Peptides against a protein of PDB entry 3VZA. Designs and how they scored, part 65

Target 1, 98 residues: chain A of PDB entry 3VZA
Amino acid sequence: RVERLCKSKELFEERLGLEIRRIHNEQLQFIFRHIDHKDPDKPYMFTLSINEQGDYEVTSCTPPLDCISEFQLKVRETNNFSAFIANIRKAFTALSFK
Target 2, 62 residues: chain B of PDB entry 3VZA
Amino acid sequence: AAYVTQLYYKISRIDWDYEVEPARIKGIHYGPDIAQPINMDSSHHSRCFISDYLWSLVPTAW

## One batch from the design tools (peptide; made by RFdiffusion4, then SolubleMPNN)

Design b2_p16_5_s1 (from b2_p16_5, 10 letters changed)
Fold by OpenDDE base, seed 3:
Structure b2_p16_5_s1 (fold): chain B 98 residues (1-98), chain C 62 residues (1-62), chain A 16 residues (1-16)
Amino acid sequence: as target 1 above (98 residues)
Amino acid sequence: as target 2 above (62 residues)
Amino acid sequence: ELEEKFKKLDEEQKAL
């Protein structure tokens, strides 16, 4: 099972270009790659926590996204975590073309 | 590791076929209504194209 | 722990 889990993680990391890390203070770090076709290894990342009120909170975003606060509001309203992550990637992709 | 792999599924709704050769990207994407197969030859595409394609399967509607 | 703190993700799975 451990080997399968490791393989699964590696496949997702490579194919989605998304690395997920557990970091300090019980947070998740999401690192997107394969965003810029001219620089596939360039990372686009954000960190996520659950605040004291139990709400999703983006604690950092690099590079910064103007829409990240709105997305945080949307995911709190809808609880659609999948759409939240996908929209962030979409926003990073758009940013890479500027 | 189990938690993170579960997150990947919750995000992407993709289940990989782990029995195929490494150059074959094969799996199933589970949409809200219909499950769609994934079957790509990775040697025919860039890493960025593959990622973009797979993410295109994930709905962005809130 | 992280898994408990992010239980909201499990709620999302039920909602979607």
Scores: peptide ipSAE 0.236, ipTM 0.931, DockQ to the pose 0.024
Fold by OpenDDE base, seed 2:
Structure b2_p16_5_s1 (fold): chain B 98 residues (1-98), chain C 62 residues (1-62), chain A 16 residues (1-16)
Amino acid sequence: as target 1 above (98 residues)
Amino acid sequence: as target 2 above (62 residues)
Amino acid sequence: ELEEKFKKLDEEQKAL
């Protein structure tokens, strides 16, 4: 099972171009690659925590996204975490074309 | 590793086939209404295309 | 715990 889990993580990282890391202060770091087709290894990332109220909180976003605060609001309202992550990737993708 | 792997599934709703050759991207995407098979030859596509395609399977409606 | 996020994800699945 451990071997399968390691393989699974590697497959997701490569195929989705998404690395998920557990970082300090009980946060998750999401690192997107494969966003810019001209620079596939360029990272686009954000960090996420749960605040004292139990709500998702984006603690950093690099590069910054104008829409990130709205997405944070949306995920708090809907709890649709999948859409939250996917929309962030979509926004990073749009940013890469500018 | 288990926690992160589960996060990947929660995000993507993809379950990989782990028994195929490394160059074969095979799995199932579980959408809200229908399960869709994934079956790609990775040698035919760029890393970016593959990622874009797989993410296109993930609904963005809130 | 970080797994608190996982709990919220499970709640999402229930709601969807």
Scores: peptide ipSAE 0.239, ipTM 0.932, DockQ to the pose 0.025
Fold by OpenDDE base, seed 4:
Structure b2_p16_5_s1 (fold): chain B 98 residues (1-98), chain C 62 residues (1-62), chain A 16 residues (1-16)
Amino acid sequence: as target 1 above (98 residues)
Amino acid sequence: as target 2 above (62 residues)
Amino acid sequence: ELEEKFKKLDEEQKAL
């Protein structure tokens, strides 16, 4: 089972180009790669926490996204975490075209 | 590790086939209505194309 | 404890 879990993580990281890390203060870091086809290893990342009110809170976003505050509002309203992550990747992709 | 792998499924709704050769990207995407098979030869595509394709399976409607 | 804070993820899956 442990071997399966390790393999699963590696497959997701490579195939989705998404690394998920547990970081300090009980936060999650999401690191997207494979965004820029001309620079596949360039990272696009954000960090996420649950604030004292129990709401999703983006604590950092690099590079910055103008839409990130709206997405934070949307995920709080809908609780659709999958769409939240997918829309952020979509926004990073759009940003990579400059 | 278990928690992170669960997050990947919650995000992507993809379940991989772990019994195939490394060059084969095989699995199932579980959409809201129907399940769709994934079956790609990774040697035929760039890393970016593969990722873009897989993410295209994930609905962005809130 | 992190898993408990992100408990909403499980609730979201039930709602979908």
Scores: peptide ipSAE 0.244, ipTM 0.931, DockQ to the pose 0.024
Fold by OpenDDE base, seed 1:
Structure b2_p16_5_s1 (fold): chain B 98 residues (1-98), chain C 62 residues (1-62), chain A 16 residues (1-16)
Amino acid sequence: as target 1 above (98 residues)
Amino acid sequence: as target 2 above (62 residues)
Amino acid sequence: ELEEKFKKLDEEQKAL
């Protein structure tokens, strides 16, 4: 049911403060909001692709995260996609306090 | 967008209850060992608090 | 396509 799918997407976007977009060159853009409690609409973003070797690759990160390369390595080692996204959000949250 | 909704579940392991009123955040978080119910009144919390709380349910251990 | 690329990774994860 398309109507239910649309509602599901809207609920996830609002409740998680996470928007997921399909962008050029078969990539995904992840846009976090609700990170900064003083500026809930401020976006924190990264883009993700599958490279020619078949590995997760972060193609951009705004604002930049020092830990993003390590997280990319960890997700390639563990295949824990959930922890990957959650740790990025955690890192963005930490960055918002600095 | 079926694929995107599947990604949300893959990430969060949350399944929403779609039959409740909009102000009620009800669902189930499927953790590695046990499933935990979610049942919040959204009018009692900020958007940021709700998001932080829900993300706190997601394990960060690799 | 993108779904197919990520699907392959999901299959690998299931095999672990």
Scores: peptide ipSAE 0.224, ipTM 0.929, DockQ to the pose 0.021

Design b2_p16_5_s2 (from b2_p16_5, 9 letters changed)
Fold by OpenDDE base, seed 5:
Structure b2_p16_5_s2 (fold): chain B 98 residues (1-98), chain C 62 residues (1-62), chain A 16 residues (1-16)
Amino acid sequence: as target 1 above (98 residues)
Amino acid sequence: as target 2 above (62 residues)
Amino acid sequence: SLQEKFEELDKQLASL
C-alpha cells in the first residue's frame, strides 16, 4: 500500500502538474507547473493556512492574482475546495498569456 | 502520502489505474453525474496538454 | 508537534 500511495502521488504530480507541500507555520503550499506551454516547468504557487478563526487563508500567491481574495471568500462560503484549486489554476493559466 | 493522495482525489476526483504501462494514462474521473474514463497515450501529447485536459474535467462552478 | 499539526491541517483540507 505504501508503494501504491507513493506512486499515486507521483502520478498526480506529473499528470496534474500540481505539487503539494507542507511548509513552515502550519501551511500548505500548492505549486502548479505545466501552466505555460512555452515554459512547462515555470512554477505558479500559493500557500494556504487556517487562521485563528478557523477559516482558510491564502498567505501568499506567486505570481499575484487579483482574484485570489475573491476565491478565498468563495471557498469559505462554499467549502468547495476542488473548485477553489481549479479556479486558481485557471487564473494562473490566464495570467500566463499576458 | 496518504493525506496528500486523499487531497489529490478531493481536488481532481480522479482515480488512476496503477497497473498499466508507464506510457498509458488510464483512470476514471468521477463527476457529479457520471464517471468518465481516462485513457491516453502519453507519448502522443505534451505534458501541458495532458495537464490542461485533466484539469478541464474538474468543474469550476462554486 | 509540528508534524502532528501539519497532519491535522491535511486532514481538514482533505475532508472537504
Scores: peptide ipSAE 0.097, ipTM 0.917, DockQ to the pose 0.020
Fold by OpenDDE base, seed 4:
Structure b2_p16_5_s2 (fold): chain B 98 residues (1-98), chain C 62 residues (1-62), chain A 16 residues (1-16)
Amino acid sequence: as target 1 above (98 residues)
Amino acid sequence: as target 2 above (62 residues)
Amino acid sequence: SLQEKFEELDKQLASL
């Protein structure tokens, strides 16, 4: 089972181009790659925590996204975490063309 | 690793087939209404294409 | 512990 879990993580990281890491101060770091087809290894990332009120809070975003605050609001309203992550990737993708 | 893989599933709704050859990207995407099979030869596509395709399966409607 | 805090965060996120 441990081997399967490790393989699963590796497959997700490579195929989705998404790495998820736990970092200091009770945060998760989401690192997207495979965004820019001209530079597949270029990282697009954000960090996420749960604040004292229990709400999702984006603590950093690199490169910055104008829409990130709205997405934070939307995920708090809908609890649709999948759409939250997918929309962030979509926004990073759009940014890569500018 | 268990929690991370759970998170990946919550995000993507993809379940991989771990018993196929490394060059085969095989799994199932579980949408709200229908399960869609995934079956790709990774040697025929770029990493970016594969990622874009898989993410295209994930709905962005809130 | 820090590990427990991370696991709790993971649980909260994964439960949604």
Scores: peptide ipSAE 0.097, ipTM 0.916, DockQ to the pose 0.020
Fold by OpenDDE base, seed 2:
Structure b2_p16_5_s2 (fold): chain B 98 residues (1-98), chain C 62 residues (1-62), chain A 16 residues (1-16)
Amino acid sequence: as target 1 above (98 residues)
Amino acid sequence: as target 2 above (62 residues)
Amino acid sequence: SLQEKFEELDKQLASL
């Protein structure tokens, strides 16, 4: 049911504080909120594509993360997409305390 | 779309209970070893706490 | 089409 799918998306967005968008140039945009407890609506985001070689590529990261290139390598090696996203959120969380 | 919810599941491994009241955060997290129930009263927690808690269920080991 | 390209990307990501 379409209604169920819409509700599911809304629940995930609100509860995980993660919005996923399809954007130009064949990319997915991941927008994290609820990172900074002092500013819950502050967005932390990155964009992802599949390059010509078929590999995941982070095309942007705002704010920038020193570890993002390493995470890109790790997800290419392991294909653990869940850990990839979770680690990025953890990194954003750590950044919010600085 | 279906693919979006599928992606959320691939990321979080959470399946929500859609039949409960809006203030109740109820579902199941499917870890590699065990399934863990989720059952929270959203009125008792901040949005950030809820998100942090749910993400804490997601393994970060590669 | 653009839509088809996004769907392909979505399928690849969601299949993991």
Scores: peptide ipSAE 0.092, ipTM 0.917, DockQ to the pose 0.019
Fold by OpenDDE base, seed 3:
Structure b2_p16_5_s2 (fold): chain B 98 residues (1-98), chain C 62 residues (1-62), chain A 16 residues (1-16)
Amino acid sequence: as target 1 above (98 residues)
Amino acid sequence: as target 2 above (62 residues)
Amino acid sequence: SLQEKFEELDKQLASL
């Protein structure tokens, strides 16, 4: 089976409500939607880079999360990138209820 | 697109079934111990509910 | 080049 790359990306974007972009200055942008059930298209986003020491670094977070620095530390310690992204989404979800 | 789809899999551990009708959300989530099937009728749920459900499959333990 | 820098980032992230 040959993977349909374009369709795959579209399905992930819609179903997970997560868009991933490569942006300037060697960064990845993660854009979450479908967080606020009252405003499904409202974006919750952060940007990520690898710094000169080779460590993951969150370069921006909008809206800001109090826990983002702790998550950055955790992903550096565990290298569990999946948990990193999932926890950020969980935190954005919690923020949407305030 | 290959890199991005690979990244989605690394994050979610979900593999979609691309052969089903558009209204069917079908795939497999590969957890650390067991694989779980995904099989939803998207017309029965909001986009937010679907996303919340799928993300609930992803472990948050570090 | 900028493209080479992104490829380097991709390689690092691919090791996850």
Scores: peptide ipSAE 0.072, ipTM 0.915, DockQ to the pose 0.018

Design b2_p16_5_s3 (from b2_p16_5, 9 letters changed)
Fold by OpenDDE base, seed 2:
Structure b2_p16_5_s3 (fold): chain B 98 residues (1-98), chain C 62 residues (1-62), chain A 16 residues (1-16)
Amino acid sequence: as target 1 above (98 residues)
Amino acid sequence: as target 2 above (62 residues)
Amino acid sequence: SLDEEFRRLDEEQKAL
């Protein structure tokens, strides 16, 4: 099972171009790659925590996204974490074309 | 690793087939209404295309 | 829920 889990993580990282890391201060870091077709290794990232109220909170976003605050609101309202992550990737993708 | 892989599933709703050759991207995407098979030859596509395609399977509706 | 799992993970790490 351990071998399977390791393989699974590697497959997701490569195929989705998404790395997920546990970082300091009880946060998750999400690192997107494969966003810019001209620079596939360029990272687009954000960090996420759960605040004292138990709500998702974006603690950083690089490059910055104008829509990130709205997405944070939406995920708090809907708890649709999948859509939250997917929309962020969509926004990063749009940003890469500018 | 277990937690992270579970996160990946919660995000993507993709379950990979781990028994196929490395160049084959095979799995199942579980959408809200229907399960859709994934079966790609990675050698036919760029890394970015593959990622874009797989993410296109993930609904963005809140 | 995901947030509960996230919190549990954090608690486990604090306990280490």
Scores: peptide ipSAE 0.121, ipTM 0.915, DockQ to the pose 0.016
Fold by OpenDDE base, seed 3:
Structure b2_p16_5_s3 (fold): chain B 98 residues (1-98), chain C 62 residues (1-62), chain A 16 residues (1-16)
Amino acid sequence: as target 1 above (98 residues)
Amino acid sequence: as target 2 above (62 residues)
Amino acid sequence: SLDEEFRRLDEEQKAL
């Protein structure tokens, strides 16, 4: 099972261009690659935690996204985590064209 | 590892076929209504194209 | 909720 899980993680990382790391202070780091077709390895990342109220909170975003605060609000309202992550990637993609 | 893989599924709703050759990207995307097969030859596409395509399967509607 | 699920999953991983 562990071996399969490791393979699964690697496939997701490569195919989605998304790395997920558990980092200090009970946070998750999401690192997107394959965003800029001219620089596929350039990382676009954000960190996420659950605050004292139990709400999702973006603790960092690099490069910064103007829409990230709105997305944080939306995910709190809808609890649609999938759409949350997908919209962030979409926003990073749009940013790469500027 | 289980935690992270669960996150990937919750995000993408993709289940990979782990028995195919490495150059074949095969799996199933589970949408809200219909499950759609994924079957790509990775040698025919760039890494960025593959990622963009797979992410296009994920709904962005809140 | 997903936040509670994340917490549960995190605790489970820490227990391993």
Scores: peptide ipSAE 0.129, ipTM 0.916, DockQ to the pose 0.019
Fold by OpenDDE base, seed 5:
Structure b2_p16_5_s3 (fold): chain B 98 residues (1-98), chain C 62 residues (1-62), chain A 16 residues (1-16)
Amino acid sequence: as target 1 above (98 residues)
Amino acid sequence: as target 2 above (62 residues)
Amino acid sequence: SLDEEFRRLDEEQKAL
């Protein structure tokens, strides 16, 4: 099981171009790569926590996204975490074309 | 690792086939209605294309 | 909720 878990993580990281890290103060860091086809290893990242009210809160976003506050609102409303992450990736992708 | 892998599934709804050769990207995407197979030859595509394709399977509707 | 599930998963990981 441990071996499969390790392999699973590696496959997801490579195939989705998404690394997920647990960082200090009970936060999650999401690092997207494979966004810019001209620079596949360029990272696009954000950090996420659960605030005192129990709501998802984006604590950082690099590069900044104008839409991140709206997405934070949407995920609080819908609890659709998958769409939340996917939309952030979509936004990063759009940003990479600028 | 279990926590992270569970997050990956919650995000992507993809289950990989771990028994295939490394050059084969094989799995199943579990959409809301129909499960769709994934079966790609990684040597035929760029890393970015593969990622873009897989993410295209993930709905963005809230 | 997802946040509760994530919290539970986090606690399980911390316990390992």
Scores: peptide ipSAE 0.134, ipTM 0.916, DockQ to the pose 0.019; fails the geometry check
Fold by OpenDDE base, seed 4:
Formats: C-alpha cells, sequence, structure tokens
Structure b2_p16_5_s3 (fold): chain B 98 residues (1-98), chain C 62 residues (1-62), chain A 16 residues (1-16)
C-alpha cells in the first residue's frame, strides 16, 4: 500500500503538473507547472491555510492573480475545493498568455 | 502520503490504473454525472498538453 | 472539508 501511495503521488505530480507540500505554520503549498507551454517548468504557486476564524485563506500567490480574492470568497461560500483549485489553474493559464 | 493522494483525488476526481506500462496514462475521471475513461499514450503528447487535458476534465463551476 | 484535510495532514506529520 505504501508503495502504491508513493507511485500515486508521483503520477499526480507529473500528469497534473501539481505538487502539494505541507509547509510551516500549518499551510499547504500548491505548485503548478506545465502552465506555460514555452516554459513548462515555470512554477505558478499559492499557499493556503485555515485562519484563526476557521476560514480558508490564501496566504501567498505567485504570480499574483487579480481574481484570487474572489476565489477565496467563492470557496468559503461553496466549500467546493476542487473548483477552487481548478479555477486557480485556469487563471494561471490565462495569465501565462500575458 | 495517504493524505496527499486523497487530496489529489478530492481535487481531480481521477483514479489511475497502476498496473499499466509507464508510458500509458490510463485511469478514470469521476464526474458528477458520468465516469469517463482516460487512456493516453504519453509519448504522443507534451507534458503541458497532458496536464491541460486532464485539468479540462475538472469542473470549474462553483 | 479542507479543515479535515489539514487535521489529517497534521496528524500524519506528527507520526513521522
Amino acid sequence: as target 1 above (98 residues)
Amino acid sequence: as target 2 above (62 residues)
Amino acid sequence: SLDEEFRRLDEEQKAL
């Protein structure tokens, strides 16, 4: 089972171009790659935590997204985490076209 | 690593077939209404295309 | 919920 879990993580990282890391201060770091077809290894990332009020909070976003605050509001309203992550990737993709 | 893989599934709703050759991207995407098979030859596509395609399966409606 | 995910994440990290 452990072996499969490791393989699963590696497959997701490569195929989705998404790395998920647990970082300091009880945060998750999401690192997207494969966004810019001309620079596939360029990272697009954000960090996420649950604040003292229990709300989802984006603590950083690089490069910055104008829509990130709206997405944070939407995920708080809907609790649709999948759509939250997918929309962020969509926004990063749009941004990569300048 | 169980929490991470579970998170990946929660995000993507994709379940991989772990018993195929490495060059074969095979699995199932579980949409809200219909489950769709995934079956790609990775050697025929760029990394970016593969990722874009897989993410296109994930609904963005809130 | 994401909160549950974070909780599980923390629990597993403590076990390492």
Scores: peptide ipSAE 0.150, ipTM 0.917, DockQ to the pose 0.019

Design b2_p16_5_s4 (from b2_p16_5, 7 letters changed)
Fold by OpenDDE base, seed 4:
Structure b2_p16_5_s4 (fold): chain B 98 residues (1-98), chain C 62 residues (1-62), chain A 16 residues (1-16)
Amino acid sequence: as target 1 above (98 residues)
Amino acid sequence: as target 2 above (62 residues)
Amino acid sequence: SLEEEFKKLDEEQKSL
Protein backbone atom coordinates (compact mmCIF):
# COMPACT_ATOMS: atom_id res chain seq x y z
CA ARG B 1 0.00 0.00 0.00
CA VAL B 2 2.81 2.39 0.82
CA GLU B 3 4.36 1.71 -2.56
CA ARG B 4 1.06 2.43 -4.26
CA LEU B 5 0.68 5.71 -2.41
CA CYS B 6 4.15 6.77 -3.47
CA LYS B 7 3.41 5.79 -7.04
CA SER B 8 0.12 7.64 -6.90
CA LYS B 9 1.83 10.84 -5.85
CA GLU B 10 4.36 10.52 -8.65
CA LEU B 11 1.66 9.87 -11.23
CA PHE B 12 -0.32 12.91 -10.14
CA GLU B 13 2.75 15.11 -10.14
CA GLU B 14 3.76 14.12 -13.65
CA ARG B 15 0.36 13.83 -15.27
CA LEU B 16 -1.26 16.90 -13.74
CA GLY B 17 1.96 18.85 -13.66
CA LEU B 18 1.17 19.80 -10.08
CA GLU B 19 3.47 19.44 -7.11
CA ILE B 20 2.23 20.06 -3.58
CA ARG B 21 4.74 20.85 -0.86
CA ARG B 22 4.56 21.88 2.75
CA ILE B 23 6.55 24.98 3.56
CA HIS B 24 7.21 27.02 6.67
CA ASN B 25 4.47 28.46 8.85
CA GLU B 26 1.93 25.77 8.06
CA GLN B 27 1.58 26.65 4.40
CA LEU B 28 1.17 24.56 1.29
CA GLN B 29 2.92 25.42 -1.92
CA PHE B 30 1.24 24.47 -5.18
CA ILE B 31 3.61 24.36 -8.13
CA PHE B 32 2.18 24.05 -11.62
CA ARG B 33 4.31 23.00 -14.53
CA HIS B 34 3.38 22.00 -18.07
CA ILE B 35 1.62 25.35 -18.43
CA ASP B 36 3.75 26.88 -21.16
CA HIS B 37 4.11 24.43 -24.02
CA LYS B 38 7.26 26.22 -25.12
CA ASP B 39 8.74 25.95 -21.62
CA PRO B 40 7.11 22.97 -19.92
CA ASP B 41 9.28 23.12 -16.82
CA LYS B 42 8.55 26.77 -16.05
CA PRO B 43 6.86 26.88 -12.64
CA TYR B 44 3.68 28.76 -11.85
CA MET B 45 3.01 28.67 -8.15
CA PHE B 46 1.05 29.93 -5.20
CA THR B 47 1.07 29.32 -1.47
CA LEU B 48 -1.95 28.69 0.69
CA SER B 49 -2.70 28.65 4.38
CA ILE B 50 -5.67 28.51 6.68
CA ASN B 51 -5.89 31.63 8.78
CA GLU B 52 -7.04 31.98 12.37
CA GLN B 53 -10.63 32.26 11.21
CA GLY B 54 -10.34 28.96 9.39
CA ASP B 55 -10.48 30.51 5.93
CA TYR B 56 -8.26 29.73 2.97
CA GLU B 57 -5.72 32.47 2.45
CA VAL B 58 -3.39 32.86 -0.51
CA THR B 59 -0.10 34.04 0.91
CA SER B 60 1.82 34.33 -2.37
CA CYS B 61 1.33 33.92 -6.10
CA THR B 62 4.13 33.83 -8.67
CA PRO B 63 3.64 35.13 -11.22
CA PRO B 64 0.96 37.39 -9.75
CA LEU B 65 -2.63 36.96 -10.86
CA ASP B 66 -5.10 39.82 -10.86
CA CYS B 67 -7.89 37.34 -10.22
CA ILE B 68 -6.34 35.58 -7.23
CA SER B 69 -8.12 37.71 -4.63
CA GLU B 70 -11.44 37.06 -6.31
CA PHE B 71 -10.73 33.35 -6.38
CA GLN B 72 -9.91 33.43 -2.68
CA LEU B 73 -13.27 35.04 -2.08
CA LYS B 74 -15.02 32.49 -4.28
CA VAL B 75 -13.51 29.48 -2.56
CA ARG B 76 -14.49 30.89 0.82
CA GLU B 77 -18.04 31.36 -0.42
CA THR B 78 -18.42 28.04 -2.22
CA ASN B 79 -15.88 25.81 -0.49
CA ASN B 80 -15.21 24.37 -3.95
CA PHE B 81 -11.52 23.66 -3.61
CA SER B 82 -11.38 21.74 -6.88
CA ALA B 83 -12.72 24.67 -8.86
CA PHE B 84 -10.37 26.95 -6.96
CA ILE B 85 -7.27 25.06 -8.05
CA ALA B 86 -8.57 24.48 -11.57
CA ASN B 87 -9.37 28.15 -12.04
CA ILE B 88 -5.93 29.16 -10.86
CA ARG B 89 -4.37 26.81 -13.41
CA LYS B 90 -6.66 28.23 -16.06
CA ALA B 91 -5.56 31.73 -15.14
CA PHE B 92 -1.89 30.76 -15.25
CA THR B 93 -2.47 29.20 -18.65
CA ALA B 94 -4.04 32.39 -19.94
CA LEU B 95 -1.16 34.39 -18.53
CA SER B 96 1.38 32.20 -20.32
CA PHE B 97 0.08 33.43 -23.66
CA LYS B 98 1.07 36.97 -22.58
CA ALA C 1 1.70 10.17 0.99
CA ALA C 2 -1.81 9.16 1.96
CA TYR C 3 -3.10 12.65 2.61
CA VAL C 4 -1.48 14.25 -0.41
CA THR C 5 -3.02 11.63 -2.67
CA GLN C 6 -6.36 12.32 -1.03
CA LEU C 7 -5.87 15.97 -1.81
CA TYR C 8 -5.04 15.17 -5.42
CA TYR C 9 -8.27 13.24 -5.66
CA LYS C 10 -10.24 16.06 -4.06
CA ILE C 11 -8.79 18.41 -6.65
CA SER C 12 -8.93 16.30 -9.80
CA ARG C 13 -11.49 13.59 -9.04
CA ILE C 14 -9.22 11.21 -10.93
CA ASP C 15 -8.46 7.66 -9.84
CA TRP C 16 -5.56 6.00 -11.63
CA ASP C 17 -5.22 2.42 -12.73
CA TYR C 18 -1.94 1.41 -11.13
CA GLU C 19 -1.67 -2.00 -12.80
CA VAL C 20 -1.05 -0.89 -16.38
CA GLU C 21 2.20 -0.37 -18.23
CA PRO C 22 4.01 2.91 -17.58
CA ALA C 23 3.29 4.29 -21.05
CA ARG C 24 -0.45 3.89 -20.55
CA ILE C 25 -2.35 6.64 -18.78
CA LYS C 26 -5.44 4.88 -17.59
CA GLY C 27 -7.95 5.87 -14.98
CA ILE C 28 -11.39 7.24 -14.25
CA HIS C 29 -12.55 10.80 -13.85
CA TYR C 30 -15.53 11.09 -11.55
CA GLY C 31 -17.69 13.98 -12.62
CA PRO C 32 -20.72 15.19 -10.72
CA ASP C 33 -23.08 13.18 -12.89
CA ILE C 34 -21.10 10.51 -14.71
CA ALA C 35 -17.73 8.82 -14.65
CA GLN C 36 -15.52 9.06 -17.71
CA PRO C 37 -12.72 6.65 -18.55
CA ILE C 38 -9.21 7.88 -19.20
CA ASN C 39 -7.08 5.77 -21.51
CA MET C 40 -4.17 7.39 -23.30
CA ASP C 41 -0.92 6.31 -24.87
CA SER C 42 1.54 8.76 -23.37
CA SER C 43 3.98 8.21 -26.23
CA HIS C 44 1.53 9.90 -28.57
CA HIS C 45 1.30 13.16 -26.61
CA SER C 46 3.44 15.82 -25.03
CA ARG C 47 3.54 16.29 -21.28
CA CYS C 48 1.76 19.61 -21.67
CA PHE C 49 -1.00 18.15 -23.80
CA ILE C 50 -1.59 15.39 -21.29
CA SER C 51 -1.80 17.83 -18.40
CA ASP C 52 -4.06 20.20 -20.32
CA TYR C 53 -6.35 17.36 -21.26
CA LEU C 54 -6.62 16.03 -17.73
CA TRP C 55 -7.26 19.46 -16.29
CA SER C 56 -9.93 20.03 -18.94
CA LEU C 57 -11.89 17.30 -17.20
CA VAL C 58 -12.04 19.31 -13.97
CA PRO C 59 -15.03 21.67 -13.78
CA THR C 60 -14.27 25.32 -13.17
CA ALA C 61 -17.79 26.33 -12.21
CA TRP C 62 -17.92 27.51 -8.65
CA SER A 1 -13.71 18.56 5.41
CA LEU A 2 -11.22 20.09 3.05
CA GLU A 3 -9.80 22.12 5.90
CA GLU A 4 -9.27 18.96 7.90
CA GLU A 5 -7.50 17.29 5.00
CA PHE A 6 -5.32 20.35 4.58
CA LYS A 7 -4.27 20.13 8.20
CA LYS A 8 -3.72 16.39 7.96
CA LEU A 9 -1.48 16.91 4.97
CA ASP A 10 0.45 19.52 6.89
CA GLU A 11 0.95 17.16 9.81
CA GLU A 12 1.92 14.33 7.49
CA GLN A 13 4.56 16.44 5.83
CA LYS A 14 5.94 17.48 9.20
CA SER A 15 6.45 13.85 10.14
CA LEU A 16 8.48 13.00 7.05
Scores: peptide ipSAE 0.136, ipTM 0.922, DockQ to the pose 0.020
Fold by OpenDDE base, seed 5:
Structure b2_p16_5_s4 (fold): chain B 98 residues (1-98), chain C 62 residues (1-62), chain A 16 residues (1-16)
Amino acid sequence: as target 1 above (98 residues)
Amino acid sequence: as target 2 above (62 residues)
Amino acid sequence: SLEEEFKKLDEEQKSL
């Protein structure tokens, strides 16, 4: 099972172009790659925490996204974490074309 | 790694077939209505295309 | 902790 879990992580990282890391202060870092077809390894990332109120909070976003605050509001309203992540990737993708 | 893999599933709703050849991207996407099979030859596509395709399976509706 | 964060995520996803 351990071997399978390791393989699973590797497959997700490569196929989705998404790496998830635990970072300081009990935060999660989400690193998207494969966004820019001209530079597939260019990272697009954000960090996420749960604040003292128990709400999802985006603590950083690189490059910055104008829509990130709205997405934070939406995920707090809907608890749809999947859509949250997918929409961020979509936004990063749109940004890569500029 | 268990938590991370769980999170990947929560995000993507994809379950991989771990018994196939490395060049074969095979799995199942569990959408809200029906499950869709994933079965593609990675050698025929760029990494970016593959990722874009897989993410296209994930609904963005809140 | 990361475990606590994942637990929260899991609980929230159940409400969908």
Scores: peptide ipSAE 0.090, ipTM 0.919, DockQ to the pose 0.023
Fold by OpenDDE base, seed 2:
Parts: C-alpha cells; structure tokens; sequence
Structure b2_p16_5_s4 (fold): chain B 98 residues (1-98), chain C 62 residues (1-62), chain A 16 residues (1-16)
C-alpha cells in the first residue's frame, strides 16, 4: 500500500503538473507546472490555510491573480474545492498567454 | 502520502490504473453524471498537453 | 491543517 501511495503521488504530480506540500503554519502549498507550454517547468503557485473562522484563506499567490479573492469567496460559499483548484489553474493558464 | 493522494482524488476525481506500463496513462475520471475512462499514450503528447487535457475533465462550475 | 481541509472536502461530498 505504501508503495502504491508513493506511486500515486508521483503519477498525480507528473500528470496533473501539480505538487501539493505541507508548509509552515499548517498551510498547503499548491505548485502548478506544465502551465506555460514554452516553459513547462515554470511554477505557478499559491498557499492555502484554514483561518480562525474555519474558512479557506489564500495566503499567497505567485504570480498574483486578480481573481483569487473572488475564488476564495466562491469556495467559501460553495465549498467546491475541486472547482476552486481547477479555476485557479485556468486563471494561471490564461495569465501565461499574456 | 495517503492524505495527499486523497486530496488529489478529491480535486481531480481521477483514479489511476497502476498496473499498466509507465508510458500508458490509464484511469477513470468520475464526473458528476458519468465515469469517463482515461487511456492515453504519453509518448504521443507533451507534458503540458497531458496536463491540460486531464484538467479539462475537471468541472469549473461552482 | 490538512486534516481540516479534508473535513471541508468531506462536507463537499455530502452537498455536491
């Protein structure tokens, strides 16, 4: 099972181009790659925490996204975490074309 | 790793087939209405295309 | 924490 889990993580990281890391202060770091087809290894990342109110809070976003605050609001309203992550990736993708 | 892999599933709703050759990207995407098989030859596509394709399976509607 | 995120995700599965 452990080997399966390790393989699973590696498959997701490579195929989705998404690395998920636990970082300091009980935050999650999401690192997207494979966004810019001209520079597949260029990272697009954000960090996420649960604040004192129990709500998702984006604590950083690099490069910055104008829509990130709206997405934070949306995920708090809907609790649709999947859509939250997918929309962020879509926004990063759009940014890479500018 | 268990928590992270669960998070990947909750995000992507993809379950991989772990018993295929490394060059084969095979799995199932579980959408809200229907399960869709994934079956790709990774040697035929760029890393970016593969990622874009897989993410295209994930609904963005809130 | 990651566990807290999972709790929220579990709630999502119930509602979505």
Amino acid sequence: as target 1 above (98 residues)
Amino acid sequence: as target 2 above (62 residues)
Amino acid sequence: SLEEEFKKLDEEQKSL
Scores: peptide ipSAE 0.114, ipTM 0.920, DockQ to the pose 0.025
Fold by OpenDDE base, seed 1:
Structure b2_p16_5_s4 (fold): chain B 98 residues (1-98), chain C 62 residues (1-62), chain A 16 residues (1-16)
Amino acid sequence: as target 1 above (98 residues)
Amino acid sequence: as target 2 above (62 residues)
Amino acid sequence: SLEEEFKKLDEEQKSL
C-alpha cells in the first residue's frame, strides 16, 4: 500500500502539474507547474492554512493574484475546495498569458 | 502520503488505474453527475496539454 | 498535526 500511495502521488504530481507540500506552521503549499507552455517548469505557488478562527487563509501567493482574496471569500462561503484550487489554477493560467 | 493522495482526489475527483503501462494515462473522473473515463497515450501529448486537459475536467463553479 | 488541522476540509468536502 505504501508503494501504491507513493506511485499515486507521483502520478498526480506529473499529470496535474500540482505538487502539494506540508510546510512550517501547519500549512500546505500548492505548487503548480505546466502552466506556461513555453516554460513548463515555471512554478506558480500559494500557501494555505486554517487560521485560529477555523477559516481557510491564503498566507502567500507567488506570483500575486488580484482575485485571490475573492477566492478565499468564496471558498469560505461555499466550502468548495475543489473549485477553489481549480479557479486558482485558471487564474495563474490567465496570468501566464500576461 | 495518504493524506496528500486524499487531497488530490478531493481536488481533482480523479482515480487512476495503476495497473497499466506508464505511458498510459488511464483513470476515471467522477463528476457531479456522471463518471467519465480517462484514457490517454501520454506520448501523444505535451505535459502542459495533459495537465490542461485533466484540469478542464474539474468544475470551477462555486 | 497538519492532518488534524485540515480535517475540517475533509468534513466540508463530505458535505458537498
Scores: peptide ipSAE 0.093, ipTM 0.921, DockQ to the pose 0.023

